# Designs tried in a protein design run: peptides against a protein of PDB entry 6RO1. Part 121

Target 1, 216 residues: chain A of PDB entry 6RO1
Amino acid sequence: LGKEIEEYIHKPKYCLPFLQPGRLVKVKNEGDDFGWGVVVNFSKKSNVKPNSGELDPLYVVEVLLRCSKESLKNSATEAAKPAKPDEKGEMQVVPVLVHLLSAISSVRLYIPKDLRPVDNRQSVLKSIQEVQKRFPDGIPLLDPIDDMGIQDQGLKKVIQKVEAFEHRMYSHPLHNDPNLETVYTLCEKKAQIAIDIKSAKRELKKARTVLQMDEL

## One batch from the design tools (peptide; made by RFdiffusion4, then SolubleMPNN)

Design b2_p22_5_s2 (from b2_p22_5, 10 letters changed)
Fold by OpenDDE base, seed 3:
Structure b2_p22_5_s2 (fold): chain B 216 residues (1-216), chain A 22 residues (1-22)
Amino acid sequence: as target 1 above (216 residues)
Amino acid sequence: SKEELRKKIEEFEEEQRKKLEK
């Protein structure tokens, strides 16, 4: 269910108005979870679709993320990698495609004007950690309906299901059941599989459309 | 509540503003 909401949140048509400097965002790239970072800037880049020659705008957000020091040494050739949990890491400004944003916070930080000094970047990490300390149940998220103004009926149905599920889970006398974590993990896995199936079906449909164009 | 959460966010943002102005 959370992943189904993510599919709406990361869409440029919904999230761009909220990508102001200082906005807390969560970044995931495939298997790499960077966790929470801070928006520095965003830009619209013109991308030419290789197959149609049509201009498809790519949206790139510069996000200050905690990166591994090892990945920074190879940064000329390799993408930044997230810091390990036990690693201090280093805050770096990383260009991120907007669709890689997994969450957007209602919280905006004040950031230093000059992020070139390491100390200024690391100060932002301290601010993120302070937010996390203030919100032990997790960094507050933008409400997709109330804050982001998303009117999509599919999203409304997803949210209603999430709320109903959460209500049932928290009202259940067994909500403290140690099996709850297992149920959550299974629900997340099921949701991921459902997304993967949908993406694979979309790719297959695109591939078929390309094949049909080549047969014409 | 949503209102309590909004208040906590506002309080945090104000605290952050005050820290950067020092």
Scores: peptide ipSAE 0.306, ipTM 0.842, DockQ to the pose 0.771
Fold by OpenDDE base, seed 4:
Formats: C-alpha cells, structure tokens, sequence
Structure b2_p22_5_s2 (fold): chain B 216 residues (1-216), chain A 22 residues (1-22)
C-alpha cells in the first residue's frame, strides 16, 4: 500500500512543483537506498524516442546525497553508491531520475549557494541530521492530497485502504486476532511482489537508463 | 496533530533562515 502511494508521488505530473532547491527527498535506486537528500536543481531534458520520434521528456533532479568515498574514486564509469552505515561518506550532487524519488518531505532547507566546497556540502548533512533529531518519528512527508493536491480517485482509494488497515491494526491489540498474521503476511507478500515487479521493471528500465545515462 | 507538525516545520525553517542570514 505504501508503494502504491509512491507510484503516484514520483510521477512528474504531481511532484515537479515541489522539487524546489532545498526540498528534502528520499532516493532509492534498486537495492541502493541513499536515504534522505536535498534537491539542488531540476532540469527537463528533451529526449526523442529513437523508434517513435515522440518527445519523451526526461526529468532529472540533482540531489545532494551521502555517497560512499569508494564510489567517488571510480566516478568516471560507475554510478554513485550510498554510504555504508558505518561510513561517514561524502555529500555529493547526484543527478537522479525523478521516478527514483521514494518520498518527498514537507521540509525545505536553505542550502549554500556554492556547493563546490566540501564543507558547504557537509553542512547540508548536518542540517538533515538536525531535522531528523527534531522529528524522531521520521522526517515529515508531503500529504499527497492536502499538500500535493492529487485528485486521482485511485490514490484516494489506496489511502482509504491504508487508513482502514491502520485503524484495524491499532484498534485491535496485535496479540488477539490470528487473522492479523494472515493479513500481515498477505500485505508483506503483496508488498514483496510489488517490490519484485518494480525491481524487475527497474532492472529492465536500468538496462535502458544506464545506457541513457552514459549518453548524458 | 497535523497542525502541530506544520507549526514545528515552520519554526524549524525560520530558525534555519535566521542562521543563514548571520
């Protein structure tokens, strides 16, 4: 269910107005979870589909992300990798396709005008960490209906299902209903199948987009 | 509440703005 909401949020039709410099966004690329980063810039690239001649615009957002130092050494040919949990890492500006945004925050940071100095980039990490400290239950998300203004009936139905599920989960103590385990297992299986379909589609699309990123 | 959350966000953004103006 959370993934179904993600499928609406990352659509350019809905998210582009919210991708201003300083916006907190969560980036996930296949198995690589970069966590929370900050939007630096947004660009629309004209892409012409080779077979149809149709203009399929590519939406690229430059996001300041915590990257591993190892991935930066090989930066000539390899995509940036997220910092390991035990690694300090380095904040780098990474071009990200908009569909790789897994979440968008209601929080917008002020960022340094010049991100060339390492210290300026690392200052943004300190700001993210300060937000995380202020919001121990997690960084606040944009509401897809109230904040993003999404009117799609499919999304409304998904949200209603999530709310109904949450209400059932919180109204019944977890301990007493044997049907909760079956619902959790079904939701986990459905979430896993959705992950697997999305990963397979992303692998198929990455086989296409890694080829397109080499042309960028 | 959503309102308390919005207020807390606004307070944080104002504090950040004041830090950058110094």
Amino acid sequence: as target 1 above (216 residues)
Amino acid sequence: SKEELRKKIEEFEEEQRKKLEK
Scores: peptide ipSAE 0.310, ipTM 0.845, DockQ to the pose 0.718
Fold by OpenDDE base, seed 2:
Order: sequence, then structure tokens, then C-alpha cells
Structure b2_p22_5_s2 (fold): chain B 216 residues (1-216), chain A 22 residues (1-22)
Amino acid sequence: as target 1 above (216 residues)
Amino acid sequence: SKEELRKKIEEFEEEQRKKLEK
């Protein structure tokens, strides 16, 4: 169910108005989970579809992410990699395709104007950690309906199901909710959207420096 | 509650603003 919400929130038509500098976002690229990062900027890039010649706009968001030191050395040739759990890592500005945003927070940080100094970038990590301390149950998410204004009936149905499930779970903690089928149907729709996103990404392979989901 | 979360967010953001203005 959470994954289905992701399929809505990462769509440019919904998320672009919320990608202001300082916005907390989660970035996930296949098996690479960067966790929470901070939006620095976003840009619309013109892309030409190789087979149709049609202009397909690419949305790239620059996100300050905690990266491995190895990825920093190879940043010119390889995609950024998340810091290992036991690694300190370094905060780096990484260009990310907008569809790789797995979550968008209601929290918007103030960030340093100059992110070139390492200390300024690391200060943002401290701010993220402070948010995490204040919200031990997780960083607050934008409400897809109330905050993002998403009117999609599919999403509304998902949310209603989540609320109903949560209500039942809290009311009857020992009962296996038989609504596995609805969860599966929703997961299948997500899988299809993920395939569609992957197909769109295949057309985008030209920018080696942009964080993208590789073809699994 | 959602309202309590909003207040905590606003408080946090205000504190961060004050830290950057120093």
C-alpha cells in the first residue's frame, strides 16, 4: 500500500510544486536506498525520444544525499552510491530523476546558500538527524490529498483501504485481515507503473551522471 | 495527531531559521 502511494507522489504533475530547496525527500534507486536527502534544486531537461523524435521532458532534481566515499571518487564515471551503514559517508549533491523519489516530507529545511564546502553539506545531515530525533516514528510525509491535492480516484481508494486496514489492525491485532487480495492487486498496479517508469528511463540513458534505476 | 505533527514541524522549521540567521 505504501508503495502504491509512491507511484502517485513521484509523478511530476503532482510532486514538482513541492520540490523546493530544502524539501526532505527519500531517494531509492533499485537496491540502493539513500534514505532521506534534501532538495537543492530541480530542472526540466528537454529529451528527444530516439524512435519518435517527440520531446519528452526529463525532470531532474538535485538532492543532497549521503553517499559512499567510493562513489565520490568515481562520480565522473559512476552513479552515486549510498553510504554503507557503518560508513560515515559524505553529503553530496546528486542529480536524481524525479521518479526515484520514494517519499516527500512535509518538512522543509533551511539549507546553506553555498553547498561547496563539505562542512555546509554535513550541516544539512545534522539537520536531517535532528528531524529524525524529533519524529521517532518517522519523518512526516506530505499528505497526498490534503497537501499535494491529488484527486486520483485510485489513490483515494488506496488511502481508504489503508485507513480501513489500520483501523482493523489496531482494533483486532490478532486477526489476519483477509484483504490480502486487495493489497496484491494494488501491488500489481504498482509493478506495472514501475515497468512503465523503467521503460521511460531506458530512453533517458544518455546522462551517466544522473541517478537512475538501471534495468533490472 | 496531524495537528500536533504540524506544530512540531513549524517549531522545528522556526528553530532552524533562527540557527541560520546567527
Scores: peptide ipSAE 0.296, ipTM 0.839, DockQ to the pose 0.705
Fold by OpenDDE base, seed 5:
Structure b2_p22_5_s2 (fold): chain B 216 residues (1-216), chain A 22 residues (1-22)
Amino acid sequence: as target 1 above (216 residues)
Amino acid sequence: SKEELRKKIEEFEEEQRKKLEK
């Protein structure tokens, strides 16, 4: 269910108005999960599809992310990598393609004006950790319908089913039987959304990469 | 509730604003 919402929220049509400086976002690139970071800025770049000559705009978000120290040493030649679980890491501003955003928070932080000093970047990590402590059930997400204004009927139907499922789970704590029909109907809608997304992803053959600053 | 969550977010953002204005 979370993956279906992700496929809507990372579309520029929906998320761009919410990518203000200080917005908490979650970044994932294939096997690399950066977790929660903070938007610094975003830009629109013109791109030309090599095969069609069609103008395909690229949207790049600069996100402050916790990166491994090893990746920083190679930052001139290699893409940033997420900090290991047992590593402190370092907060770095990383250019991220918008479609790599897996979640957008309703929380917007205040960030230092100058992020060049390491201490200023690390202060933002402390702020993220404070949010996580304040919200032990997880960092609050933007509502795709109420906050983001997404009118897609497919998404509305998925959310309504999720809410109905959650309501049933909370109202019937003793019925351990996951009403298989509801899970199946959610899975079928998930499959349909996944097909629609797979078709949209086939059209959007954009490389799922975290960009290097020198490639901007 | 959604309203309680919103209030908690607003309170947190206000606390953060006050910390940065000091």
Scores: peptide ipSAE 0.312, ipTM 0.845, DockQ to the pose 0.710

Design b2_p22_5_s3 (from b2_p22_5, 11 letters changed)
Fold by OpenDDE base, seed 5:
Structure b2_p22_5_s3 (fold): chain B 216 residues (1-216), chain A 22 residues (1-22)
Amino acid sequence: as target 1 above (216 residues)
Amino acid sequence: SRKELEEKIKKFEEEEKEKLEK
């Protein structure tokens, strides 16, 4: 269910108006979970699909993320890695493709004007930790319907199913057999969304290969 | 409630704003 909502949220059509400086966002790249970071800036890049010649705009968001120090010592060509759980890490500005955003918060932080000093970047981590402390049940998310204005009927149906499931879970903790059909329809939609993610990831992997070829 | 959450967010944002203005 949560993953189904993520597939709508990361679409540029819906999320771009909310990618202002200071916005809290969650970043996940394949197996690498960076957790919560802060938007610094975003840009639109022109991309040409290699097979169709069709213009496909790429959206890159610069996000301040907690990175492993080991990944920073490796050459400027290596992708940043998330800090290990037991590692302090270092806050770095990382260019992230918009589709790698797994969540967008309703919270906006104030960020230092100059993020070049390590201390200024590290101060933002303290602010993220303060938000997490104030919201022990999790950092507040933007409402896809009420805050983001998403009119997609597929999303509305997903949310209604989530709300109905949550309501049933809270109202009848002991007696309602999880109606397997509702879980199955949610799992099927999740599977379809996972296929759509996999297709989008394949297209993006092709687009990244083109960007790496232009640097060669 | 959603309203209480919005008030808590607003209060946090106001406090963070005051820290940057100092």
Scores: peptide ipSAE 0.245, ipTM 0.812, DockQ to the pose 0.697
Fold by OpenDDE base, seed 2:
Structure b2_p22_5_s3 (fold): chain B 216 residues (1-216), chain A 22 residues (1-22)
Amino acid sequence: as target 1 above (216 residues)
Amino acid sequence: SRKELEEKIKKFEEEEKEKLEK
């Protein structure tokens, strides 16, 4: 279910109005989970599809992410990597394709005007950690319907099923609802379609190191 | 509740604003 919502929220037509400086966003690139970062800026870049010559706009968001120090030393040649769990890491501004946003928070931080100093970037990590402390159940998400205004009937049906499932789960915690399998199967089918769309997008983009926007 | 969450968010944002204005 969360993956199905992700397939809507990362679309430029829905998320671009919410990518203001200071917005908390979660970034995932294949097997690399950067966790929560902060939007610094976004840009629209002109891209030409290699096979059709058609203009396909690329949306790039600069996100302040916690990166491994090893990846930063090689930042000219290698894509940024997330900090290891036991590593302090360093907050870096990383150009990210908008479709790599796995979540968008309702929280918008204030960020320093100058992010060149390491201390200013690390201060933002402290603010993220403070949000996480205040919200132990997880950083608040934008509501895709109420906040983002997504009118897609497929999404509405997913949300209605989630709400119905949650209501049943909390009202009858000891009863296996036999409709659980049907909800799971529908969620799995859509999750598979979402995976297939992501896989197809990855295959189309395999030629571009997704975080190495060197050509942009 | 959603309302309580929004109030917590607002309070947090106000506190962070005050830290940057100092």
Scores: peptide ipSAE 0.248, ipTM 0.816, DockQ to the pose 0.703
Fold by OpenDDE base, seed 4:
Structure b2_p22_5_s3 (fold): chain B 216 residues (1-216), chain A 22 residues (1-22)
Amino acid sequence: as target 1 above (216 residues)
Amino acid sequence: SRKELEEKIKKFEEEEKEKLEK
């Protein structure tokens, strides 16, 4: 269910108005979880589909992310990798396709005007850590309905199902709920939607090579 | 509550703004 919401919020149609400098966003690229970073800028690149001649705009967001220092040494040809848990890492501005945003926060930070100095970039990490400290239950998310104004009926149905599921989980422990079949049916529908998302992501995966963005 | 969260966010943003203006 959380993944279904993600499929709405990362669509340019919905998220672009919220990608202002300083916005906290969560970035995931396949198996690489960068965690929370900060939007620096976004750009619309004109992409022409080679087979149809149709303009398919590519949306790139520059996100300040905590990266492994090891991955930065090979930066000429390799995509940035997230810092290891025990690694300090380094904050770097990474170009990210908008569909790789897994979450968008209601929090917007102030960022230094010049991000060339390492100290200025690392100061933003301190600000992220301060937000995390203030919100121990997790960084606040934008509400897709109330904050983002998404009117899609499919999303509303997903949210209603989440709320109904949560209500049942909290009112009756799953092990005592005779409607376990309904929970399984929701899990199966979630799995099917996850497959459909995975297929749509496979079509998008042809565009996911961060490497192809440097050649574009 | 959502309202308490919004107030907490606003307070944080105001504090961060003041730090950058110093």
Scores: peptide ipSAE 0.242, ipTM 0.815, DockQ to the pose 0.708
Fold by OpenDDE base, seed 3:
Structure b2_p22_5_s3 (fold): chain B 216 residues (1-216), chain A 22 residues (1-22)
Amino acid sequence: as target 1 above (216 residues)
Amino acid sequence: SRKELEEKIKKFEEEEKEKLEK
């Protein structure tokens, strides 16, 4: 269910208005979970595909993320990697594709004006940690309906299912209905299948676009 | 409640603003 919501919130048409400097966002790139970071800036990059005239705008958000020190040494050639749990890490400004945002917080931090000094970047980590301390149940999320104004009926149905599930979970704490795990597993499988189908369709569309370019 | 959460967020943001202004 959380993954199904993510598929809506990471879309530029919904999330861009909320990517102001200081906004807390969660970043995940494939197997790399950076956790919570802070938006510094965002930019629209127009990839003009020369032959299609279709401006498929790539949106890049610069996010302060806790990165491993090892990855920073190779930063000229390699993508930043998340800090290990036991590692202090270093806060770095990382360019992130908007679709890699897994969550957006209702919280906005105040950030230093100059993020060039390491100490200023590390101060932001302290602020993130303070938020996490204040919200032990997790950093508060933007409501996709009430805060983000998403009107998609598919999302509304997902939210209704989440609410109904949460209500059942809280109303029957002792009823480990073995069906709940099955429903979760089925919902996760369905969400994964939907992601896989969407990914496969995107790859097929890309492959067709490349094939069409080779035939031209 | 949502209202209590919003108040807690607002309070936190005010505290962080004061830290940056010092």
Scores: peptide ipSAE 0.256, ipTM 0.820, DockQ to the pose 0.813

Design b2_p22_5_s4 (from b2_p22_5, 10 letters changed)
Fold by OpenDDE base, seed 2:
Structure b2_p22_5_s4 (fold): chain B 216 residues (1-216), chain A 22 residues (1-22)
Amino acid sequence: as target 1 above (216 residues)
Amino acid sequence: MKEELRKKIKEFEEEQRKKLEE
């Protein structure tokens, strides 16, 4: 169910108005989970589809993410990698395709104007950690209906199911309803198929986008 | 619950604003 919501919120049609500087966003790239970062800037790049000549706009968001120090040394040749759990890492501005956003927070931070100094970037990490401390149950998410204004009936049905599920889960904390696993597995399978189709499309698009970013 | 979260978010954002203005 969470993954189904992700399939809506990462669409440019819905998320672009909320990608202001300081917005907390969660970034996942294949097996790389960067966790929570902060939007720095947003850009629309013109892309031409190689086979149709049609203009397919690429939406790139610069996100301040906690990266491994090892990936930064090789930043000229390698994509940024998330910091290891036990690694301090370093906050870096990473260009991220909008469809790689897995979550968008209702929280918007104030960020330093100049992010070139390491100390300014690390101050943002402290702010993220402060948010996490204040919200131990997780960073608050934008409501896809109330905040983002998504009118898709599929999403409304998903949310209704989530709410009904949460209500049942909290009302009956002791009953592992075995039917819950089947709904989760079906939702996970559908979400996994959607992720697999999207990952396959992303691999094709990544190969193209890395090539285009090297040409920019 | 949702309203309390919104209040906490707003309080946090106001505190962050004050820290940047100092």
Scores: peptide ipSAE 0.313, ipTM 0.850, DockQ to the pose 0.698
Fold by OpenDDE base, seed 5:
Structure b2_p22_5_s4 (fold): chain B 216 residues (1-216), chain A 22 residues (1-22)
Amino acid sequence: as target 1 above (216 residues)
Amino acid sequence: MKEELRKKIKEFEEEQRKKLEE
C-alpha cells in the first residue's frame, strides 16, 4: 500500500510544486536508502527518447543527503552512497532523479544560503535530527489529497485502504505489545523483498523484449 | 490528530525562523 502511494507522489505532475528549497524528502536508489534529506534546488533537463525521438523531460532535484565518507573520496567517478548506520557520514548535495523520491514531508527547513562550507551542510543534518526528535512517530508527510491536490481515484482508494488498516492496527490490543517493533521490522523487510522481486521481474521482461527484437 | 500535527509543524517552523534571525 505504501509503495502504491509512492508511485503517485514521485510523478513530476504532482510533486514539482512541492520541491522548494528546504523541503524534506526521502531518497531511495537501487537498494541504497539515504533516508531523509533536504531539497536545495531542482532543474528540468531535456531528454530525447532513443527509440521514438520524443522529447521526454527529465527532472533532477539537488538534495542534501547524508553520504559515506568512502564514497566522497571517489566522488569524481562513483555515485554517492548512503552513510552506514554506525558512521557519522557527511552531508553532500547529490543530484537525484525525481522518481527516486520515496516520500515528501510537510516540513520545510530554513537552509544556509551557502552550502559550500562543510559546517553549513552539517548544520542541516542537526536540523533534520531535531525534526526527528520532535516527531518520534516519524517525519510528517504531505497529504496526497489535501496538500498535493491529487484527484486520482486509484490513489483515493489506496488511501482509504491505508486509513482503514491503520485504524484497525491502532484499535488492536496488540498495539501495546512490546513485540510490535519486531513485527514492524519484519514487515519492512518483507516490503523491501517484494520491491526487489518486482524490480527483477521488470528487468527480466525488458531483457526478454530486447532479445526478441534482436531475433527479428 | 491532523490538526495537532499541523500546529506542531507550525510551531517548529516558527522556532526555526527565530533561530535564523538570531
Scores: peptide ipSAE 0.320, ipTM 0.851, DockQ to the pose 0.752
Fold by OpenDDE base, seed 4:
Structure b2_p22_5_s4 (fold): chain B 216 residues (1-216), chain A 22 residues (1-22)
Amino acid sequence: as target 1 above (216 residues)
Amino acid sequence: MKEELRKKIKEFEEEQRKKLEE
């Protein structure tokens, strides 16, 4: 359900008016979660589809993101990678396709005019961390209907389902359980194990397919 | 809840504005 909402929010027709400098956005690219960053600017690039000749504009947003220092050394040929949880990382301006925005915050920061100095970029990270401290339940999101003005009936139905799910979750007896933190940790571990099993089964299937092809 | 959140956001933005004016 959250992913279905994301599919609306990251569409240029809805999100572009909110991509002002200083807007907090969450960036995710092919399994790389950069977490929260700050919009610096955006640009529209003309793109022509190679097969149809149709104009398909690309929307690129420059986002200040916490990147791994290792990825910066190879930056001439490789895409930036998110900082590891145990790494300080470095704030870098990264060009991001708009469809890679997984969330848009209602919070807009003031950013330094000159982001060339490392200290100015790192000051923005401190500001993000301050927002996170002020909002311990998570950085506030733009409301797709109330803030973004999205009138799509499909989105309204998704939101209603999310609200109904959240209501059931928060009304659950475990919500007030003093052992809730332990229960969540166990649930997360169980979910991770299920993912690992699914991955292992996929690799086993691939390996068997290769072996069968070599026997033919 | 939403109104309280909006208030906290506004307060934070005002604090940030003041820090930039210093």
Scores: peptide ipSAE 0.321, ipTM 0.850, DockQ to the pose 0.683
Fold by OpenDDE base, seed 3:
Structure b2_p22_5_s4 (fold): chain B 216 residues (1-216), chain A 22 residues (1-22)
Amino acid sequence: as target 1 above (216 residues)
Amino acid sequence: MKEELRKKIKEFEEEQRKKLEE
């Protein structure tokens, strides 16, 4: 359900009005989770689709992200990588395609005018950390309906399902159980095992299909 | 809950503004 909401939020049609300088955004690129960063600016790039010749605008947002120092040394040839959890990292301005935004916060920070000095970029990291301390349950998100004004009926149905699920989860008798953390950990492990079993079954089915094709 | 969250956000933004004016 969370992923289904992300599919609406990252669309330029909906998110562009909220990509002002200082907006907190979460960036994820495939396996690379940068976590929360801060919007510096965005631009529209003209792109020509190679097959149709049609103009397909690409939206690039410059985001201050916590990057690994190792990736910065190779920055001439390789994309920036997220800082390791145990690493301080360095805040860098990274050009990000808008569809890689996994979340948009209701929080907008004030940022230094000049982000060329390392100290100014690192000060923004301190501000992000202050937000995280203020909101221990997670950085607050823009409401897709109330804040972003998305009228899509599919999204409304998803949100209603999420709200109903959350209500059931918080109203569950186990919510008051002193062993709740243990129960959640066990449930997460069980869910992961179920995913792994499903993945293994899919691989087995693919392998059988390949074997059947070789016997034909 | 949503109103309390909005209040906390505004309070945080005001605190950040003051720190930058300092």
Scores: peptide ipSAE 0.316, ipTM 0.847, DockQ to the pose 0.723

